# Designs tried in a protein design run: peptides against a protein of PDB entry 4U39. Part 13

Target 1, 302 residues: chain A of PDB entry 4U39
Amino acid sequence: SIKVIGVGGGGNNAVNRMIENEVQGVEYIAVNTDAQALNLSKAEVKMQIGAKLTRGLGAGANPEVGKKAAEESKEQIEEALKGADMVFVTAGMGGGTGTGAAPVIAQIAKDLGALTVGVVTRPFTFEGRKRQLQAAGGISAMKEAVDTLIVIPNDRILEIVDKNTPMLEAFREADNVLRQGVQGISDLIATPGLINLDFADVKTIMSNKGSALMGIGIATGENRAAEAAKKAISSPLLEAAIDGAQGVLMNITGGTNLSLYEVQEAADIVASASDQDVNMIFGSVINENLKDEIVVTVIATG

## One batch from the design tools (peptide; made by RFdiffusion4, then SolubleMPNN)

Design b1_p9_2_s1 (from b1_p9_2, 6 letters changed)
Fold by OpenDDE base, seed 1:
Structure b1_p9_2_s1 (fold): chain B 302 residues (1-302), chain A 9 residues (1-9)
Amino acid sequence: as target 1 above (302 residues)
Amino acid sequence: SRKITALLQ
């Protein structure tokens, strides 16, 4: 089974966005130290952590409180994650609960033998230096606790949205990019396409790889496959080129009109931008909601 | 690349 665990406010917002976009084949768990915020989750499983420590009042933006809250609730987390083959841990880094609890939860998932993937955001620079420093500590702890860590730099989202985009919409786009990172992997396993991957294929690319970069490209029209692939490999979300990656996982998602030619064209573009010796695995997914759109997701590992 | 064509076959 595949489980997605949203940790703290940002992680729970991302999980809500996944549920709203009908991401299939995954079980959702919401974790928070704030009981009122947790009640707003759309997840089937809602877990309050650190109930004795925090009394449901949240972590006060302190990562040490988030860490201790997850440690207090270790047995409940173990029970909720037991029997998962794969666990996604999603959080907005820089806060109290997400930053402190996500590494603890990831370690629990890994110790249970699940393929453990972190999908996390760095805060925007405008959220201030304190959040950036807290996020850096949380990301460092996540790297040790996961098989693969995808880090989304929120400041790069400002390059893909309109300059007049309200701050609230920029946060919603961060939640959407977290959704795209989880869905881009989970759909390769859970959703049929022209080229299906198994869990063993994904495990080969993602096991014990450390940090990963994610690129996303979306396009429509006659050259949509080539345009989506070019956008993915040149994505502002890529802090570096995919050149030098040891592994590449590629998802090519389209509507019912997705052709094998379009899949091949997109895959050839990504391979041409990758090292000659890269272990590249690609899958094709059919999503009827995309109609005329193609979405290419590239995850570079190693 | 030749490797991709081999996976599609």
Scores: peptide ipSAE 0.007, ipTM 0.514, DockQ to the pose 0.191
Fold by OpenDDE base, seed 2:
Structure b1_p9_2_s1 (fold): chain B 302 residues (1-302), chain A 9 residues (1-9)
Amino acid sequence: as target 1 above (302 residues)
Amino acid sequence: SRKITALLQ
């Protein structure tokens, strides 16, 4: 089974966005120290952590409170994650609960023998230096606790959105990029396409790889496959080129009109931008909600 | 690349 655990405010917003986009074949778990925020989760499983420590009032933007809250609730987290083959841990780094609890939850998942993937955001520079420093500590702790850690640099989202984009929309786009990172992997296993992958395929690319980069490309029209692939490999979300990656996981998602030729064209572009010796695995997904769009997601590991 | 063509065959 695949479980997605959203940790704290940003992680729970991302999980809500996944549920709203009908991401299939996964179980959703919402974790928070704030009981009021947790009640707004759309997840089937809702877990309040650190009830004794925080009394449901949240972590006060303190990562040490988030950590201790997860440690207090370890047995509940273990029971909720038990029997998962794969666990996605999603969080916004820089806050209290997400930054502190996500590494603890990830370690619990890994100790249970699940393939543990972190999908996390760095805070925007405008959130201030304190959040960036807290996020750096949380990301460092996540690297030790996961098999693969996808880090989304929120400041790079500002390169994709209009300069006049309200701060609230920039956060919604960060939640959407977290969704795309989880869905880009989970759909390869859970959602039928033209080329299906199994869990073993994904495990070969993601097991004990450390940090990963994610690129996303979306396009429409006659050259949509090539354009989406080119956008993915040149995505602002990539802090570095995919050149030098030891592994590449690629998802090519389209509507019912997605052709095998388009899948091949997109895969060839990504392979041509990768090292010759890269272990590249690609799958295709059919999403009936994508009319004329192709979405290419590239995850570079190693 | 030759590897991609082999996976699609």
Scores: peptide ipSAE 0.008, ipTM 0.504, DockQ to the pose 0.193
Fold by OpenDDE base, seed 4:
Structure b1_p9_2_s1 (fold): chain B 302 residues (1-302), chain A 9 residues (1-9)
Amino acid sequence: as target 1 above (302 residues)
Amino acid sequence: SRKITALLQ
């Protein structure tokens, strides 16, 4: 089974966004130290952690409280994760609960033998230096606790949204990018396409790879496959070029009109941008909601 | 990188 765990406020918002977008083939778990925020989760499984420590009042933006809250609730987390083949741990780094608890939860998933993938955000620079420093510590702890860690630099979202985008919409876009990171992988396993991958293929690319970068491209029209692939490999979300990656996981998602030619064209573009010795795997997914759109998601590992 | 730039040209 595939489980997605949203940890703290940002992780729970991302999980809500995944549920609202009908991401299939995954079980959702919401984890928080704030009981009131947790009640607003759309996840079937809601877990309050650190009930003794926090009394459900949250972590006070302190990562050490988030860590201790997950440690207090270790047995409950183990029970909720038991039997998962893959675990996504999603969080907004820089806060209390997400930053502190996500590495603990990831380690629990890994110790249970699940393929453990972190999908996390760095805070925007405008959230202040304290959040950036807390996020750096949480990301470092996540790298040790996961098989693969996808880090989304929120400041790069400002390059893909309008300059007049309200701060709340920038956070919603961060939640959407977290959704795209999870869905771009989970759909390769759970959703049939023209080229199917199995869990073993994904495991080969993602096991013990450390940090990963994600690029996304969306396009329509006659050259939509090529344009989407070019946008994915040049995505502002990529902190570095995909040249130098040891592994590449590519998802090519389209509507019912997606052709094998378009899949090949997109794959050839990503391969040409990658190193010759890269272990590249690609899958295709059919999503009837995309109609005329193609979405290319690239995850570069190593 | 040179490869990405070449693909975008």
Scores: peptide ipSAE 0.006, ipTM 0.409, DockQ to the pose 0.046
Fold by OpenDDE base, seed 3:
Structure b1_p9_2_s1 (fold): chain B 302 residues (1-302), chain A 9 residues (1-9)
Amino acid sequence: as target 1 above (302 residues)
Amino acid sequence: SRKITALLQ
């Protein structure tokens, strides 16, 4: 089974976005120290952590409180994760609960033998130096606790959105990029396409790889496959080129009109931008909601 | 791992 755990406010917002986008074949778990925020989750499973420590009042933007809250609730987390083959841990880093609890939850998932993937955001620079420093500590702890860690640099989202984009929309886009990172992987396993992958294929690319980079490209029109692939490999979300990656996981998602030729064209573009010796695995997914859109997601590991 | 090369054959 695949489980997605949203940890703290940002993680829970991402999980809500996944549910709203009908991401299939996954079980959703919302985790928070704030009971009021947790009640707003759309997840089937809602877990309040650190109830004794915080009394449901949240972590006060303190990662140590988030950590201790997860440690207090370890047995509950273990029971919720039991029998998962894969666990996604999603969080907005820089806060109290997400930053402190996500590494603890990830370690619990890994200790249970699940393929553990972190999908987390770095805070925007405008959120201030304290959040950046807290995020750096949480990301460091996540690296040790996961098989693969995808880190989304929120400042790079500002390169994709209009300069006039309201701050609330920039946060919604961060939640959407977290969704795209989880869905881009989970769909390869859970959602049928023209080219299906199994869990073993994904595990080969993602097991014990440490940090990963994610690129996303979206396009429409006659050259949509090539354009989406080119956008993915040149994505602002890529902190480095995919050149030098030891492994590449590629998702090519389209509507019912997605052709095998388009899948090949997109895969060839990503292959041409990668090392010749790269372990590339690609899958295709059919999403009827995309109609004329193609979404290419590239995850570079190693 | 299904390499791209295996699908082009």
Scores: peptide ipSAE 0.012, ipTM 0.533, DockQ to the pose 0.197

Design b1_p9_2_s2 (from b1_p9_2, 6 letters changed)
Fold by OpenDDE base, seed 5:
Parts: structure tokens; C-alpha cells; sequence
Structure b1_p9_2_s2 (fold): chain B 302 residues (1-302), chain A 9 residues (1-9)
């Protein structure tokens, strides 16, 4: 089974966005120290952590409280994650609960033998230096606790949105990029396409790979596959070019009119931008909601 | 080119 665990406010917002977008074939778990915020989760499983420590009042933006809250609730987390083949741990880094608890939860998942993938955000620079420093510590702890860690640099989201985008919409976009990172992987396993991958395929590319970069490209029209692939490999979300990656996981998602030619064209573009010795795996997904759109998601590991 | 934001709405 695949489980997605949203940790703290940002993680829970991402999980809500996944549920709203009908991401299939996954079980959703919402984790928070704030009982009021947790109640707003759409997840089937809602877990309050650190009930003794925080009394449901949240972590006060302190990562050490988030850590201790997850440690207090270790047995409950283990029970909720038991039997998962794959666990996505999603969080907004820089806060109290997400920053502190996500590494603990990831380690629990890994210790249970699940393929453990972190999908997390760095805070925007405007959130201040304290959040950036807290996020750096949380990301460092996540790297040790996961098989693969995808880090979304929120400041790069500002390059793909309008300059006049309200702050609230910039945060919603961060939640959506987190959704895209999880869905881009989970759909390869759970959602049929023209080329299906199994869990073993994904495990080969993501096991013990450490940090990963994600690129996303979207296009429509006659050259949509090529344009989407080119946008994915040149995505502002990629902090580096994919040419140095040891592994590449690619998702090519389209509507019912997605052709095998378009899949091959997109794959060839990504392969040509990658190292010759790269271990590349790719799958296709059919999403009837995309109609004329193609979405290419690239995850570069190593 | 649809912005990523437009697909996410």
C-alpha cells in the first residue's frame, strides 16, 4: 500500500490539495500538534501527536516541540504506517510541527521497511531568516531519515507565478507543487497509462538516493509533449540541470488522446538532456481531466 | 502555455 502522511500545517494543506485533486491509490494521514487545524483536514486518518506535550495547542513554531510530539506518539505513528510499501512524508519546512515531526515520522516509516520519500518545501525568503534556519535543520534531519528527499524551493515558485500573485496564492501554489511531487510518483504505480510501472521499478530508482530535484512542465497543442518535456527539464524548481543525475524518474501524464508517439518524444527529450549512463525509468498516466494538456514530471536523483 | 497555477485550480 501507498500512504501519504501530511505533517503540520503545510503538510496537511498539501494532503487536502491531493484529496481535492482526487489522487488515487493512496491512503491519506494527517498529522498535527494543533487539534483545531487537524480537524480541518480532509484525510480519512487524522492523528494528533504530542497531546500530552502540547494539549492540542500546536508546537509554537518550535521544531523541538514538533520532534518531541512525534516521539511521544511513536507507537501511534507506527500503527498508522504499518504494512505500507511506500510512505510519502510531506511538510512545509520552517514551522514547528512539520520541521520537527516529519524527520521522526520518516524514520519510523523507514524502520518499518517502507520506501520513504520526503516531499517538502523550503520557506519563502519573505518568511524570514528564522524559518529558513529552522527549515535547513529539518531538511538535514529529513535527508538522514528518507530514501529520497524532494525539496521544493518556494522562492522558485515565484518564477512560475505572476509577480502580482497574492501571498495566499503563492502558498496555495506551494501546496500544489507538493501535490504534484507526490502524484507524479504515486500515479506511476496506481494509475494506468500507456506505459505502466510497478512498485519495484520505482523502488530501484528511489531507494537510498538522498536528495532529489523535481521539474514540472505543462503544455497544450500539437507539440505539447515536446514542450512539456522541455519545460520540465528547464523548470525553475530544478536547482541544477538534470545532466548530473544518476537516476531519473519521469511521469508523462495526458488525457485519453495521449499517443505513444508523444510519450516517446517526451522521453527522448529527457533522455537527451540526461547523462548517457543515467538510470532512467518512465511511465505514462492517463488522466481524463487533462483533456488536451500534457504534464511531464521529472525527478532527478543522485 | 498554461501556468502551473492554472492546472492546479
Amino acid sequence: as target 1 above (302 residues)
Amino acid sequence: SRKITELLQ
Scores: peptide ipSAE 0.010, ipTM 0.509, DockQ to the pose 0.034
Fold by OpenDDE base, seed 3:
Structure b1_p9_2_s2 (fold): chain B 302 residues (1-302), chain A 9 residues (1-9)
Amino acid sequence: as target 1 above (302 residues)
Amino acid sequence: SRKITELLQ
């Protein structure tokens, strides 16, 4: 089974966005130290951690409280994750609960033998230096606790959105990028397409790879496959050229009109931009909601 | 451009 665990405010917002986008074939778990925020989760499984420590009042933006809250609730986390083949741990880094609890939860998933994938955001620069420093510590702890860690730099989202985008919309886009990172992988396993992958295929690319970068491209029209692929490999979210990746996982998602030619064209563009010795695995997904859009998601592992 | 491997190390 595939489990997605949202940790803290940002992780829970991302999980809500996944549920709203009807991401299939995954079980959702919401984890928080704030009981009021947790009640707003759309996840089927809601877990309050550190109830004794925090009394449901949250972590006070302190990662050490988030860590201790997860440690207090270790047995409950183990029970909720038991029997998962794959666990996505999603969180916004820089806060108390997400930063402190996500590495503990990831380690629990890994110790249970699940393929453990972190999908996390770095805070925006405008959130201040304290959040950036807390995020750096949480990301470091996540790297040790996961098989693969996808880090989304929120400041790069500001390069994709209009400069006049309200702060609340920038956070919603961060939640959407977290959704796209999880869905871009989970759909390859759970959602049929023209080229299906299994869990073993994904595991070859993601097991014990450490850090990863994600690129996303969306396009419409006659050249939509080529345009989406080009946008994905040039995505501001990649922070680096794809030609240095040792492994590439590619998702080509389209509507019912997605052709095998379009899948091949998109895959060829990504392969041509990659190193010749890259281990590239690609799958296609049919999503009826995309109509005329193609979405290319590239996950590059070091 | 930095290679992804350089950022992942």
Scores: peptide ipSAE 0.006, ipTM 0.438, DockQ to the pose 0.041
Fold by OpenDDE base, seed 1:
Structure b1_p9_2_s2 (fold): chain B 302 residues (1-302), chain A 9 residues (1-9)
Amino acid sequence: as target 1 above (302 residues)
Amino acid sequence: SRKITELLQ
């Protein structure tokens, strides 16, 4: 089974976005120290952590409170994760609960033998230096606790949205990028396409790889496959060129009109941009909601 | 171009 755990405010917003977009084949768990915020989750499983420590009032933007809250609730987290083959831990880094609790939850998942993938955001620069420093500490702790850590730099989202985008919409886009990171992997296992991958294929690319970057490309029209692939490998979310990656996981998602030619064209573009010795695995997914769109997701490890 | 490995360290 695949489990997605949203940790704290940002992680729970991302999980809500995943549920709203009907991401299939995954179980959703919402984790928070704030009981009022947790009640707004759309997840089937809602877990309040650190109830004795926080009394449901949240972590007060303190990562040490988030950490201790997860440690207090360790047995409940273990029971919720038991029997998972894969666990996604999603959080917005820089806050109290997400930054402190996500590494603890990830370690619990890894100790249970699940393939443990972190999908986390770095805060925007406008959120201030304190959040950025807290996020750096949380990301460091996540690297030790996961098999792969996908880090989304929120400041790079500002390069792909309109300059007049309101702050609230920039946060919604961060939630959407977290969704795309989880869905880009989970769909390769759970959703049929022209080229299907199994869990063993994904595990080969993601097991004990440390940090990863994600690129996303979306396009329509006659050259949509090539355009989506080019956008993915040149994505502002890729803080470095893909040619330095040791492993690449690629998802090519389209509607019912996705052709094998388009899949091959997209795969060839990503392969040509990668090192010759890269371990590249690619799958295709059919999503009827995309109609004429193609979405290419690239995860570069190492 | 910066290699991904250099930024992920």
Scores: peptide ipSAE 0.006, ipTM 0.439, DockQ to the pose 0.039
Fold by OpenDDE base, seed 2:
Structure b1_p9_2_s2 (fold): chain B 302 residues (1-302), chain A 9 residues (1-9)
Amino acid sequence: as target 1 above (302 residues)
Amino acid sequence: SRKITELLQ
């Protein structure tokens, strides 16, 4: 089974966005120290952590409170994650609960023998230096606790969105990028396509790889496959070129009109941009909602 | 290293 655990406000917003986009084949778990925020989760499983420590009032933007809250609730987290083959831990780094609890939850998942993937955001620079410093500590702790850690630099989202984009829309886009990171992997296992991957394939690319980068490309029209692939490998979300990656996981998602030729064209572009010795796996997914769109997601590991 | 083209065959 695949479980997605959203940790704190940002992680729970991302989980809500996943549920709203009908990401299938995964179990959703919402974790928070704030009981009121947790009630707004759309997840089937809702877990309040650190009830004694916080009394449901949240972590006060303190990562140490988030950490202690997860430690207090360890047995509950273990029970909720038990029997998962794969666990996605999603959070916005820089806050209290997400930054502190996500590494603890990830370690619990890993200790249970699940393939543990972190999908986290760095805060925007405008959120201030304190959040950036807290995020750096949380990301460091996540790297030790996961098999793969996908880090999304929120400042790079500002390169994709309009300059006049309201701050609230920039956060929604960060939630959407977190969704795309989880879905880009989970769909390869859970959703049938033209080329299906198994869990063992994904495990080979993601086990004990440390930090990963994600690129996303979306395109329409006659050259949509090539354009989507080119956008993915040149994505502002890729802080480094894909040619340095030891492993590449690629998802090519299209509508019912997705052709094998388009899948091949997109895969060939990503392979040509990658190292010759890269361990690349790719899958295709059919999403009836995309109509004429192709979405290429690339995860570079190593 | 099998070329991606060989995986589609």
Scores: peptide ipSAE 0.007, ipTM 0.447, DockQ to the pose 0.205

Design b1_p9_2_s3 (from b1_p9_2, 6 letters changed)
Fold by OpenDDE base, seed 2:
Structure b1_p9_2_s3 (fold): chain B 302 residues (1-302), chain A 9 residues (1-9)
Amino acid sequence: as target 1 above (302 residues)
Amino acid sequence: SRKITRLLQ
């Protein structure tokens, strides 16, 4: 089974976005120290952590409170994650609950023997230096606790949105990028396409790989496959080119009109941008909602 | 890779 655990406000917003986009084949768990915020989750499983420590009033933007809250609730987290083959831990780094609890939850998942993937955001620079420093500590702790850590640099989202985009929409786009990171992997296992992957394929690329980068490309029209692939490998979300990655996981998602030729064309572009000795795996997914769009997601590991 | 790890440190 695949479990997605959203940790704190940002992680739970991302989980809500996943549910709204009908991401299939995963169980959703919402975790928070704020009981009121947790009630707004669309997840089937809702877990309040640190009830004694916080009394449901949240972590006060303190990562140490988030950490202690997860430690208080360890047995409950273990029970909720038990029997998962794969666990996605999603959070916005820089906050109290997400930053502090996500590494603890990830370690619990890993200790249970699940393939543990972190999908987290760095805060925007405008959120201030304190959040960036807290996020750096949380990301460091996540690296030790996961098999693979995908870090989304929120400031790079500002390069893909209009310069007049309201701050609230920039956060919604961050939630959407977190969704795309989880879905780009989970769909390869859970959702049929032209080329299906199994869990063992994904495990080979993601086990004990440490930090990963994610690129996303979306395109329409006659050259949509090539354009989407080119956008993915040149994505502003990639803090480096995919050259030098030891592993690449690629998802090519299209509508019912997605052709095998388009899948091959997209895969060839990503392969050509990768090292010759890269362990690349790719799958295709059919999403009837995309109609004329192709979405290419590239995850570079190692 | 060392390259990806360095960017995220």
Scores: peptide ipSAE 0.006, ipTM 0.391, DockQ to the pose 0.038; fails the geometry check
Fold by OpenDDE base, seed 5:
Structure b1_p9_2_s3 (fold): chain B 302 residues (1-302), chain A 9 residues (1-9)
Amino acid sequence: as target 1 above (302 residues)
Amino acid sequence: SRKITRLLQ
């Protein structure tokens, strides 16, 4: 089974966005120290952590409180994650609960033998230096606790949105990028396409790989596959080129009109931008909601 | 080094 665990406010917003976008074949778990915020989760499983420590009042933007809250609730987290083959841990880094609890939850998942993938955001620079420093500490702790860690630099989202985009919409886009990162992997396993992957294939690329980079490209029209692939490998979300990666996981998602030729064309472009010795695994997914769009997601590991 | 593109059918 695949489980997605959203940790704290940002993680829970991402999980809500996944549910709203009908991401299939995954079980959703919402974790928070704030009981009121947790009640707003759309997840079927809702877990309040650190009830004794916080009394449901949240972590006060303190990562040490988030950490201790997850440690207090370790047995409950273990029970919720038990039997998962794969666990996605999603969080917005820089806060109290997400920053502190996500590494603890990730370690619990890994200790249970699940393939543990972190999909997290760095705070925007405008959120201030304190959040950035807290996020850096949380990301460092996540690296030790996961098989693969995808870090989304929120400042790079500002390169893909209009300059006049309201701050609230920039946060919604961060939640959407978190959704795309999880869905780009989970759909390869859970959603039928022209080329299906199994869990073992994903595990070969993501097991004990450490940091990963993610690129996303979306396009329409006659050259949509090539354009989407080119956008993915040149994505602002990539802090570096995919050149030098030891592994590449690629998702090519389209509507019911997605052709095998388009899949091949997109795969060839990503392959051409990758090292000759890269282990590249790609799948294709059919999403009836995409109509004429193609979405290419690239995850570079190693 | 051989480019390993694995098409998983």
Scores: peptide ipSAE 0.015, ipTM 0.594, DockQ to the pose 0.470
Fold by OpenDDE base, seed 3:
Structure b1_p9_2_s3 (fold): chain B 302 residues (1-302), chain A 9 residues (1-9)
Amino acid sequence: as target 1 above (302 residues)
Amino acid sequence: SRKITRLLQ
């Protein structure tokens, strides 16, 4: 089974966005120290952590409180994650709960033998230096606790959105990018397409790889496959080029009109941008909601 | 870097 665990406010917002986008074949768990925020989760499983420590009042933006809250609730987390083959841990880093609890939860998932993938955001620079420093510590702890860690630099989202984009929409886009990172992987396993992957294929690329980079491209029209692939490999979310990656996981998602030619064209573009010795695995997913759009997601590992 | 630039051209 695949489980997605959203940790703290940003993680829970991402999980809500996944549920709203009908991401299939996954179980959702919302974790928070704030009981009021947790009640707003759409997840079937809602877990308040650190109830004794925080009394449901949240972590006060302190990662040490988030950490201790997860440690207090270890047995409950273990029970909720038990039997998962794969666990996604999603969080906005820089806060109290997400930053402190996500590494603890990830370690619990890994200790249970699940393929453990972190999908986390770095805070925007405008959120201030304290949040950036807290995020750096949490990301470091996540790297030790996961098989693969996808880090989304929120400042790069500002390169994708209009300059007049309200701050609230920039946060919504961060939640959407977290959704795209999880869905881009989970759909390869859970959602049928023209080229299906299994869990073993994904595990080969993601097991004990450490840091990963994600690129996303979306396009429409006659050259949509090529354009989406080119956008994915040049994505602002890629802090480095995909050349030099040891592994590449590629998702080519389209509507019911997605052709095998388009899948091949997109795969050839990503392969041409990669090293010759790269272990590239690609899958195709059919999403009826995309109509004429193609979405290419590239995850570079190693 | 250079490969990506060539593919974008």
Scores: peptide ipSAE 0.008, ipTM 0.424, DockQ to the pose 0.047
Fold by OpenDDE base, seed 4:
Structure b1_p9_2_s3 (fold): chain B 302 residues (1-302), chain A 9 residues (1-9)
Amino acid sequence: as target 1 above (302 residues)
Amino acid sequence: SRKITRLLQ
């Protein structure tokens, strides 16, 4: 089974976005120290952590409170994650709960033998230096606790949205990018396509790989596959080129008109931009909602 | 479908 655990405010917003976009084949768990915020979650499983420590009033933007809250609730987290083959831990780093609790939750998932993938955001620079410093500490702790950590640099989202985008919409786009990161992997396992991957294929690319980068490309029209692939490998979300990656996981998602030729064309572009010795796997997904769109998601590991 | 929200304490 695949479980997605949203940790704190940003993680829970991302989980809500996943549910709203009908991401299939996953179980959703919302975790928070804020009981009022947790009540607004759309997740089937809701877990208040650190009830004694915080009394449901949240972590006060303190990562040590988030950490201790997860430690207090360790047995409950273990029970909720038990029997998962794969666990996605999603959080907005820089806050109290997400930054402190996500590494603890990830370690619990890993200790249970699940393939543990972190999908987290760095805060925007405008959130201030304190959040950036807290996020750096949380990301470091996440790297030790996961098999793969996808880090989304929120400042790079400002390169893919309009410059006049309100702050609230920039956060919504960060939640959407977190959704795309989880869905780009989970769909390869859970959703049929022209080329299916199994869980063992994904595990080979993601097990004990440390940091990962994600690129996304979307295109329409006659050259949509090639354009989507080129956009993915040049995505602003990539802090570095995919050159030098030891592993590449590629998702090629299209509508019912997605051709095998388009899948091959997109895969060849990503392969040509990767090292010759890269372990690249690719899958395809059919999503009827995309109509004429192709979405290429690239995850570079190592 | 009755989404049974389980609050795990």
Scores: peptide ipSAE 0.006, ipTM 0.337, DockQ to the pose 0.017; fails the geometry check

